# Peptides against a protein of PDB entry 7UQJ, part 79

Target 1, 160 residues: chain A of PDB entry 7UQJ
Amino acid sequence: PELYQNFNITPPRGVLFHGPPGTGKTLMARALAASCSSDERKITFFMRKGADILSKWVGEAERQLRLLFEEAKKHQPSIIFFDEIDGLAPVRSSKQEQIHASIVSTLLALMDGMDNRGQVIVIGATNRPDAVDPALRRPGRFDREFYFPLPDVKARFKIL

## One batch from the design tools (peptide; aimed at target 1 K56)

Design b2_p22_3_s3 (made by RFdiffusion4, then SolubleMPNN; from b2_p22_3, 8 letters changed)
Fold by OpenDDE base, seed 4:
Structure b2_p22_3_s3 (fold): chain B 160 residues (1-160), chain C 160 residues (1-160), chain D 160 residues (1-160), chain A 22 residues (1-22)
Amino acid sequence: as target 1 above (160 residues)
Amino acid sequence: as target 1 above (160 residues)
Amino acid sequence: as target 1 above (160 residues)
Amino acid sequence: ELPEAYRETFEELLAWIRSVHS
């Protein structure tokens, strides 16, 4: 805590959860949202799937992202969870460049445009962190990353 | 303990995990596979996504299902995990009937054809149990279902 | 057989039987109670209908649930069977909110308050699993579900 | 339910979220 205050590092706005599929990334995001919600302070949890934003809103994905961030800001404190964020914000150099580049650019601008005092957290989940545009992984965006390992064999999974 | 042991419930061939997205269905299946694997008895874990089988193997999905079950039988003890099984085996009465009906029929036959003594468990995961063909949810198939609820407020770290 | 024995799955406290009316949910619950009862170890079977608890005990349903669980604990090993449990524990967001919310809250507390060593199993039956409060379908409550399909004519549904 | 192996990550994330939401 204190060390972050002394380094003029903008408090992280975004966290990237990455790891193999079915390691609990989405579960963690939901559990965090639930645990941070108290009777006194309800957190609004927005969940979107990256591929669904592209497929459902062909030609309006940028507008839908804007609306999502506006709605999250309106209902703060809030968490925006992007599941499969690599489907939303692929690396800029991909052959389907132009449309994806616009969406990535919009998401970057939305994450940059969040006030430092805004009570909106963004969680992205991906199975492929290297497929996420590096610009999203910069300070003030997804500047924290958490790896979700495969459950280790020897870890006594007490399947409770 | 004892009362549960006295339930002469035939060990299910198939278990359906159902519940909202990101409730840990896939994580549980992986954790089960890992925990049941000992140094003496390694369980082979097969993971397939229902939609991926349909999309990747257009016209060969039935063959790929047969190969999957043969491979699982060859590498027994094994777990076959079908993620998003509603994408593989939709309700028969849907208008895209013929191709889906063939795949469902194949999966039904494969689950029925598993020897009761075979060390192959099938786990299906879905967000929409009602979108899964009711024939798959019959005894000797996915005859057990586990609901994966949204995580409640207190993160009960169950030691999975 | 052996693979299922190696699943150190915590014995469920509650099992949800769901499926169309007349599929034998109540019959199965009775058959399980009978089959688990030996001459040496008689299981006490408590049957209640969800709607009857609400209708018969208007203003005392919570007390009747407490008494039922106390009686079941006193006469353990025991099975509590709630037929039409959706009539007892509707989804919280339904307009008849207040009274149902109190009963659901009581049932949740009673299921949570059952010692893991208690020889009390709870079986709920419903024709509408989605009408059951999701909180009841959580681990340590109705964490197992069994689908009761319509008996197809010639397929001897060995209710195994 | 989250694996115990994720407890530390969860607690760190929870502390962070609370700090940003405070």
Scores: peptide ipSAE 0.077, ipTM 0.377, DockQ to the pose 0.263
OpenDDE base, seeds 1, 2, 3, 5: peptide ipSAE 0.019, 0.068, 0.085, 0.097; ipTM 0.318, 0.332, 0.392, 0.399; seeds 1, 2, 3, 5 fail the geometry check

Design b2_p22_3_s4 (made by RFdiffusion4, then SolubleMPNN; from b2_p22_3, 9 letters changed)
Fold by OpenDDE base, seed 1:
Structure b2_p22_3_s4 (fold): chain B 160 residues (1-160), chain C 160 residues (1-160), chain D 160 residues (1-160), chain A 22 residues (1-22)
Amino acid sequence: as target 1 above (160 residues)
Amino acid sequence: as target 1 above (160 residues)
Amino acid sequence: as target 1 above (160 residues)
Amino acid sequence: MVPEAYQETLDELLAWIRAVHA
């Protein structure tokens, strides 16, 4: 908080993890949640999958997103991890249903509505950063991006 | 290869990675593929998602599986990684559609049909090992299982 | 190595990962293996499942454990990961067969026989820490323990 | 543990998370 306050920098609320499937995006999010948790400072980690938010909660996806963010706020400090966020937040220009657009709009509003002092971090993971609505990639939302490359061949896990 | 040949041990054809979502099952599979790849010996890594095999290839899923295994055989040494394999191979006793049963049967046949000397490893990842057909968990199929648990808070994870 | 030598701390030979199924243990082990691997320093990762050591190697389990540790020593630096170690190393007081007791004794001897300078780390994972022989949880064996709590059904990773 | 290739990312993310959560 203090460092961001001193420089008048809006603390990044969201980080987009992007890269090929199985490059550890979800593992990183969990490792972050784990590493930021201390005996004195427990981080609450929330995990959702974009496709599950759309498919399991048809007609309630917006409500479930709101509930998720409220729950994350209640359990601060917290991390919300969205796996396959491209499934939740496809590009608005896509011929995708109004339902997708409303969910994206809800997610945008929820991210914008997070207090700058709120200890809620949102991590989105995608295999297709170009399929994520550019509006989500703006300041105050997923304003940081981290690429998860394929582990190079040379990392010898001699898993004998 | 040589070690398995010397001991007359049927090399395990399939490994089931199971554990919560975002526990690096896919990362591990990629890291394995990378690690087993040398400058002299490149491993071809194939990745499929169980739900995608069912949904994107309705009526062609069995054909796509056969093509995948043939392609993997052509590009030996290779790894086939099935993410969300529970979506592909639900328990046969479940009231699931004949389509699921046919795909499972195809996968069983493909795994059984792999030559013991074939340098094709199949890795299945699931969040629900109990939702995976027990027939897939038999010797010569996914006959090794690896649990992927959540990273603990205190463990700094370097997944290279 | 150097850091442990400087503080006269017996380097932990073994780490026990314990927690409910679905909680991170095997991923962590693999992530550790990956992280400790560099371009210059490749870690060899060995993975075994306790139930497999007992069931697949009936009458040879002790020999297979010895071979595993020798191979790990040959390929230093290395990690040996035992998944479901409670299946390998049940509590001695349990009415479990003499076979289990002999395997536990072999594992104890192998862990005790590791040189303090050996770059072999042993990671055991269990869903039932109380089912693991307490002798394995002593200094110079699995002398560090990490708890992996349940992700709540609502994908609450309170990484507490 | 995240890849060494991700360690810098992890450290940056950890620093960020610590800063946001502080």
Scores: peptide ipSAE 0.033, ipTM 0.398, DockQ to the pose 0.285; fails the geometry check
OpenDDE base, seeds 2, 3, 4, 5: peptide ipSAE 0.028, 0.033, 0.021, 0.029; ipTM 0.310, 0.393, 0.343, 0.397; seeds 2, 3, 4, 5 fail the geometry check

Design b2_p22_4 (made by RFdiffusion4)
Pose (drawn by RFdiffusion4):
Structure b2_p22_4 (pose): chain A 160 residues (1-160), chain B 160 residues (1-160), chain C 160 residues (1-160), chain P 22 residues (1-22)
Amino acid sequence: as target 1 above (160 residues)
Amino acid sequence: as target 1 above (160 residues)
Amino acid sequence: as target 1 above (160 residues)
Amino acid sequence: SPPTTADRVYAFLDEFYHDRYD
C-alpha cells in the first residue's frame, strides 16, 4: 500500500470481461474465486448473476444493491463478480422502464459516488459490452476492459 | 441581501451539474461538501440518491423527500445534493409507474416552497440533462445549469 | 349574471390552462386570485395543487375533494383552481395506483354533479395535457382549453 | 451584512471551476 501511497494513485479496482461466448470469462472469474479462497488472506467473493436483485417491490432492487456493496465494505478484502452485467445494467433509455435506469443510477452512485466504496474489486462479464451503460465504462468504475478473444493457433494448441 | 433587494431579484437556489462521464461533477460536489465543513460558519451538506428515497409503501417516498427538505430548512444554511437525478426525477410519463411522477411532483412542490432567501441550495448531477423533467429544469427550480465539458488542452494540462 | 344570463350561454364547468413550462399559467390564476382580493360572496377562489389532497389514508383524499366542492357550492359564485392537475388526475391504467384512480373516479362524478346554472368554475393547469386522464376532457368536463405558448418578440419586449 | 449562503456557495464553485479549467 505504500507503493500506491508513494504516488497519489489509487489502484484500478474494476474490470469488464468482454468477448464472444465460450472464451473464458466466467472460467477466469472462477479461477480467481478459487485462488482467493486459498491464499489464507480473506478475499471475500460475491457472486451475482445478471439481474439477481430484481424484485416486485418498489425500491427493493436498489436496496439489495446498496446492501451488497455495504456488506462488501464490512469485509475490506471483498470482490464482486457481476456475471452477464448487460442484463443488470443496460444502457439507460427513456423507452424502457424506470427500474432499469434506477438500478443503473444506483450502481453509478455506489461505484464512484460521494462516498468511497472501499477495497472492493468489481468484475463484470458480458458478451455485449455496448449494452452496458457508457457511464459505467470509465475509470473509477470498470477502469480496465479485458477483451477475451477467440483463441489463436497457439492458444488453441495450449487449450487442447 | 440588500443587493438582491435593490435589484428586485431572488438569488438562485438550484444548480444542475451536467456533462459527460468523468468530467468533474461528483468531484465538485465532494469539494463543496468538504468546503461546507471547514469554516467559521457551517453549511450543512445533505447527500441523497434514489435508494434512500424510494419506498414500497404508499406515501413514504414523498414523505422522505419532505423530511429531507424540512430537515435542511432546520439547519438553514444548507446544500442538498441529488446525484444521478435523472434516476430520482425522470421525465413524467403515463407509461411508467405513478411513484416516479409522484416524486417529480413532490420535488416540484418542495422546490417552489423553499425559504426564498438563498438558504437551501439544491445541487443535482444528471450526466444526461434530457432525461430530467423539463419542469425541474426551468428557472425557479434549478436556475443554473453548469456544463462540465471534456477538458481542452489548457484544462488537460492543469489536470495532469 | 343579470347580463350574461340574458343570452343563454352557459359558463364552463372545466377550463384547462395548458402550455410549455414557464409560460405564465400559474401567474394567470394568481392574478385571478388577486381579482378575488375583492369583497366576499363574489368570486371565492380556491388554490389547490396535484398534491396536498392525496394522502396515506383511503378516504381523506376523496372526502376532502367532496368537501372542497361542497364549500364551493356553499359560497355559490366560486372558482376551484387545480395547479398541476396531472398530479391530481393522471392517466388510469394498470401501472396506476388505486388512490389516484379513485380520485379521478370522484372528480368525474363531482363534475357531472355540478348543476347547469354555472356558479362554480373549475380551472386546472398542466404543462403536459395528454397526461391528464382522458375522462375529464370529455364533454361536460374540462372542455374549453387555453394554450399558453412561448412568447413572441413583442411579448418578450413587454415581459422584459 | 454578511454574505448570503448562496453567495458563498457560488463564489466557491466559480473559484473551484477556474482552478480546474483555466

Design b2_p22_4_s1 (made by RFdiffusion4, then SolubleMPNN; from b2_p22_4, 12 letters changed)
Fold by OpenDDE base, seed 4:
Structure b2_p22_4_s1 (fold): chain B 160 residues (1-160), chain C 160 residues (1-160), chain D 160 residues (1-160), chain A 22 residues (1-22)
Amino acid sequence: as target 1 above (160 residues)
Amino acid sequence: as target 1 above (160 residues)
Amino acid sequence: as target 1 above (160 residues)
Amino acid sequence: SPPTTAELVFSFIEEYLKELYE
């Protein structure tokens, strides 16, 4: 808080994890939640998949996003993790474009409406950063981006 | 089998794995399947995702559940793993609630109908144990629950 | 390339990774992409989920498949990874069967239409190889199958 | 004041990235 106030820096509201699939984006988001959670300060971790926001919540995606942000605020400090956030951008059908535009618009509004106290952080993960609406990647939203490179082939062989 | 018979203990029909996503629930379920599979006793591992039961099997989810349990019985000893079992509980639309109620009812009946021989084990995994219908968490169904904590951050760094 | 030319072997167009979920199919596909990518020869890795081809691309799945193969060809050498390729085969509803038949037909045609230069490799991953349309598993399509066994329990305990 | 969730997250990510690129 104080550090961001002193520099007139809007505390980052959103972090975009991008990189090839299975580069540990989701694992990192969870690791962050665990690392930042102490006995004194339990971080509540919320996870949603971008595709699920569109498909599971057909017709209620906006409401579910609002509820998610309200719950995150209620249980602050919180991390909201959107896995496959590019999945909020369905391929262009006119009806899907309208749904997308509405959902993205809602997400933008929710991110913009977050208090600058840094008590709720949004992490988006994508394999396709360029498929994420540029409006989400503006300052005060997903303003920090972390590239998750493919682990070295040798590291992969140890995971296999 | 014999051990449960000797103690008049109803063998556990269901085990609920719960914990943050990527805490190894699915990995553990598979590890169990492998550990319990020997050259003499091959365990058949069935996996379904809760959301797929609803979405892929629209209108036939109950039939597919019945078929799954029949196949598991046919290929006993078996493990049925339901990943994201909370996904059997779609968000409340009236139609989805009816589908959910019917699917959950079917799953309950199938779990209740399992022979006490312990030859078919059901594992459910969820990130949201409280989103799992309490009826599934009763004795003779998912009567054992295992919490999967976030692996220590150091352990995650070795996996990354 | 040369090795396949010398033996008059049609280079495998498709590789099917099958095995229990989280046996590393997706990780292997990515590892292959990384291993085959050098400073001089960058392999472009495309990933799609079978279920997303049906659900995200409702009404345009065939077009999106065509675009995917065109992009893969444009960015050759390329790997197209279809995760959950069995998800291209939705459960039998008459309408879904028609969509499935059409999408699978399109995928077959696209795989058949690939140049024998081996510059585009298709990897399909499934937990249910028997749920993959046998037509996809014919020579010149997914003609190589790799079974991903459950990692030894000891290996799993190190990953947990 | 205890570090904000943001500060903790960023510090962790920065440390992780340093370790990853080292």
Scores: peptide ipSAE 0.017, ipTM 0.210, DockQ to the pose 0.276
OpenDDE base, seeds 1, 2, 3, 5: peptide ipSAE 0.067, 0.017, 0.014, 0.015; ipTM 0.425, 0.463, 0.336, 0.254; seeds 1, 2, 3, 5 fail the geometry check

Design b2_p22_4_s2 (made by RFdiffusion4, then SolubleMPNN; from b2_p22_4, 14 letters changed)
Fold by OpenDDE base, seed 1:
Structure b2_p22_4_s2 (fold): chain B 160 residues (1-160), chain C 160 residues (1-160), chain D 160 residues (1-160), chain A 22 residues (1-22)
Amino acid sequence: as target 1 above (160 residues)
Amino acid sequence: as target 1 above (160 residues)
Amino acid sequence: as target 1 above (160 residues)
Amino acid sequence: PPPTTSELVFSFIERFLKELYE
């Protein structure tokens, strides 16, 4: 509250968490949902995996997204967390254009259609921010980005 | 190491992190790797995803596991982190028996063959501990299990 | 709880999180509090800043600590998180000896007096583990230590 | 008015990041 008042900042609709695998993006989203929830004001946390939306709901991903946003609105205040959002919203130039274009377009429309009252927040997590369609990273969508660095591993993280 | 010395605890060979998606299993593994690393004693952190070992190395998963454990030993002290280990070591009763049986058998042998000096720790993370072959959950293997509960969104954060 | 039951491990009374500023110690404590809480089992999270206990409660810090532990016991399962615990429990050789000695002595007694049922966990966070009185780092107190390494700071959080 | 979910989330994230990076 105080933070937004001090900066005259319109509450973001969407937050992109990006960084290497296992940097706590999903944990942060859950911790946020937990910490922002009080006895008086419980936040409902909706979690989806980007690839699961595509794979489980072939031809219905758009409908599932709409239902998700409706459910989130119904249970506001809410957080919608998309884990691996790059699997949901690949850059438009990817060879699976038609299926992805419709889903991205739907997600864009849903985010744009969110009420300005900031009762529903969308968090996207990705290991590959550059694989996320730039249209999602515009103001009024995922307009806040948080990098999750690797813990400075004095440990040689050899990701082979 | 220092942690185990201070507590007179025999270092576990394997630790299973289990809990719902995005409870910080991977972050904890990284934080552990980093935390146990000093300027004088750098821990090497090896991260693998269970499904990636199967998919990228069709017919070579066993060899890749052996190489991983050899590399971890070479760079000890080390942590091997298997994310989504249920993808690597499904319960033997799963319909893809032959490929999985060899991989699980190899992982069992590698864990059993680890030197008791606790210089290499194996961490497995899963959202489905019951999908992990029980043979991996025996003493001398993943003999320690840490549950990563969902942040209860209803947690009374009483900041008094 | 279940973790300690499965491993026949005496639940630690205290965990020390240490590492450079901004390594997620406080976050981890919150995430733990959140994660360990379920609908059936809500964890109460008590947060205190070490310096605040000294500064706000001049001459009453011991009483405030007692009240905090009593409140945590009353609302068990509980986590008591001391942020900047080095401000609460400076090494006894520090020039503010008399005030600190009584507070440290009280905290020691409170931690030692905790029931072994692991229903109250104390987490201390510090940027300076060597500034924490070694008496607090003994078995049955802050007997577990987790280092939080610097995230490789070169990752500019570009808040775009 | 009670803080919006956005305000709470961002406040937490900012505090988290501040606690994570300061």
Scores: peptide ipSAE 0.042, ipTM 0.508, DockQ to the pose 0.244; fails the geometry check
OpenDDE base, seeds 2, 3, 4, 5: peptide ipSAE 0.008, 0.016, 0.007, 0.011; ipTM 0.251, 0.235, 0.270, 0.252; seeds 2, 3, 4, 5 fail the geometry check

Design b2_p22_4_s3 (made by RFdiffusion4, then SolubleMPNN; from b2_p22_4, 13 letters changed)
Fold by OpenDDE base, seed 5:
Structure b2_p22_4_s3 (fold): chain B 160 residues (1-160), chain C 160 residues (1-160), chain D 160 residues (1-160), chain A 22 residues (1-22)
Amino acid sequence: as target 1 above (160 residues)
Amino acid sequence: as target 1 above (160 residues)
Amino acid sequence: as target 1 above (160 residues)
Amino acid sequence: PPPTTAELVFGFIEERLEELYE
């Protein structure tokens, strides 16, 4: 309730940030985590990169995902941010992806296992929303999508 | 002496930045490199990702680390920033990590081989300090640790 | 013509941004994309990381590169930014790189297949230009190289 | 006190995000 009370929005389980890299997806995820934190109710922000989970935890990625979701639940309200989530959950259609298929299946199960009343939000960020397994983009998972456009010329001149 | 003169801090050989991803570890490392650079004494900033060294240099990672430290020494004062250092130097306890063990051993040797008078600082950034080999966190290596907390609500409301 | 008209530069097919990480290569690539965009002619900015293409698309990286170039051509004027391009196109000399060799060959073919009149620019960013296959650094490919030095203290304070 | 690096980082990011979404 409170995590999204400020937004008058039914708290999604999952939010997909997509758009060109460095359009502020990671930053927005952090900004959200802080804006939703109060002195009374600090949001614990967990962040992982999809590629890191695969490369660092070959054969342990599923376990690390489970532990991450358990820790997020333990420290709720929480945000789990998956940067480069397309690295974690590529489209199952690639024949070489038995390892990826198990990780995706684990992530699906973890997201489905999240209680709708749980103060745990999953934010995925990708540059390639179409490279994310469509099963993750279904209702009750990453059911909200936010496009991060490239900043306008004016916005970039302010960055320079 | 001069590299940290502005901070009244005995220059560590290694500084571990840890905390949630995108809390500004990489940005701080860059800001440090900038703030410690003067017109008279420019700091050379080397940055590598742990995962990149492993994935790009399978079987050459040790050599690339040596070359990096030699180049940093040649261009001193220097900062070597290892982003995602837990990808380079995971805890030796994982059975799959013979390759990682050699890379960690090389990094240990390189850090130990740094002269105390050398104007080369190594900054490691990780989201998982406990995933970094404890041998790297010993005195004379990454002996200073800085936690990068999630920004306070006020800091994030300024982001929004 | 128009994409680089503002720069009085013959539009290269490929521009290699190299220099220490965090010197603003990615930021500059985006700033270029914005500065070259007008209200009348928006540049589509595609960004990929070299390591991501390899890790996310094992056995599909060539296809994903083809699709990326087709999409960029479809949405021209376009910029394709490869961050960490040395992860995509390492030097062929490593014996372990048959997979990398095919990806490099695909990227070479795609860059060679770009019509000189195509308003598609490829920007590669690397911290290690010498780790990029020399074949990519030939005329008609990444034939322009820009070194991103560590910003001077003043330049970094402007970035801060 | 000099702005904490967090304040600098976040202020920078803030300013940049406002600028991105304007």
Scores: peptide ipSAE 0.015, ipTM 0.285, DockQ to the pose 0.098
OpenDDE base, seeds 1, 2, 3, 4: peptide ipSAE 0.020, 0.014, 0.010, 0.026; ipTM 0.272, 0.362, 0.382, 0.242; seeds 1, 2, 3, 4 fail the geometry check

Design b2_p22_4_s4 (made by RFdiffusion4, then SolubleMPNN; from b2_p22_4, 14 letters changed)
Fold by OpenDDE base, seed 5:
Structure b2_p22_4_s4 (fold): chain B 160 residues (1-160), chain C 160 residues (1-160), chain D 160 residues (1-160), chain A 22 residues (1-22)
Amino acid sequence: as target 1 above (160 residues)
Amino acid sequence: as target 1 above (160 residues)
Amino acid sequence: as target 1 above (160 residues)
Amino acid sequence: PPPTTAELVFSFIEKYLKELYE
């Protein structure tokens, strides 16, 4: 708030973490939820996988996304983390299943419908930023992107 | 690919990660997916839990496994990570539910049906290698095994 | 077992991990599952999320909890890890949905019904210990609590 | 007012990325 308020910057609604798989995107999303949580301000962390939304919620995926965003709003301050978001929101093509297009459209609408107070943040993680629908990468959605480089072998050894 | 091609080594179809739970098997599978992913060659990472295949896909588990392998092939290069694979493919016994035996048989057939190009790698993680059906541990399936020792307390402190 | 047997200490049935989100609670739960697993005594690790129990198992959550505990008992020694347990077992209030209250009641009954041999341990992780129903924090349930401080920025960098 | 979740998250990410790339 203060930093964003002082600069008249609208707090981002969505952050895209991209980089090689296992560069700590999921870990960072969790660590962010951790570091931003205080005794006074407990953040609720929601995790969903893109592929799980498609495969487990066949026919109900849109409803489940709506419920997720409503629950995140109810438990604000909140972080919604979409792991493997390229599975949920692939680049629009004529070959895309209508199901994917509808889910992406729902996600777009939900992100557009978020308040500007930044009490709910959406983090998407992908190893394929170019496979994410460009409509999600626009201002007011995933308008910030962070690249996660491969940990060096030494960093991998510290994580492993 | 290049390393396997250069050494005339048939890339393993399946790798079994075993060791105490939380020794970084899931993290390593991710880090491997990460390290093998370049800007030019983005790896798709699929994660499933053995117990989730049994419990969430009651009566459809075989179909879901087939769909998973087809999706992995469609999005190649890919890693399929089965966490808690001992939940999916326990040692065959007369006391095993027919459901488990059929799922294991489907997984065996899917692994046997994989192409030799190594564009899809299956990683199974277990804390109980002896609880994994020996048929999965044969050449052309999970034919490589890696033990994950407990991180020393210092390594735990670096991870924590 | 041996340490608990040698000291005549009743092994805890439940351990509450609390602290800021991403302080490694989930990683520690896994690492504990790891450290307690030997070649002779392989621990089965079950992971569930509190919010997933509520949202994915609408109307079947109680049954799924029972099945989880039965499966954990069947595969003993076992660890059941509830991530985000404050989503499952929030503090009882007149505003709580009857569904939450019934799930909490089921979890209480399941923990109370566990044998004193400590072959199944339940680990709950929360960033909001005060949002966990106090009934779960009583002796014979989550009767041990561990605080996970924020890793220092350097520790986070070693994990990332 | 206490910092929004957004501010905390972004400040942390920016700090982390800065330290990661330095």
Scores: peptide ipSAE 0.025, ipTM 0.211, DockQ to the pose 0.298; fails the geometry check
OpenDDE base, seeds 1, 2, 3, 4: peptide ipSAE 0.017, 0.015, 0.016, 0.019; ipTM 0.350, 0.338, 0.222, 0.408; seeds 1, 2, 3, 4 fail the geometry check

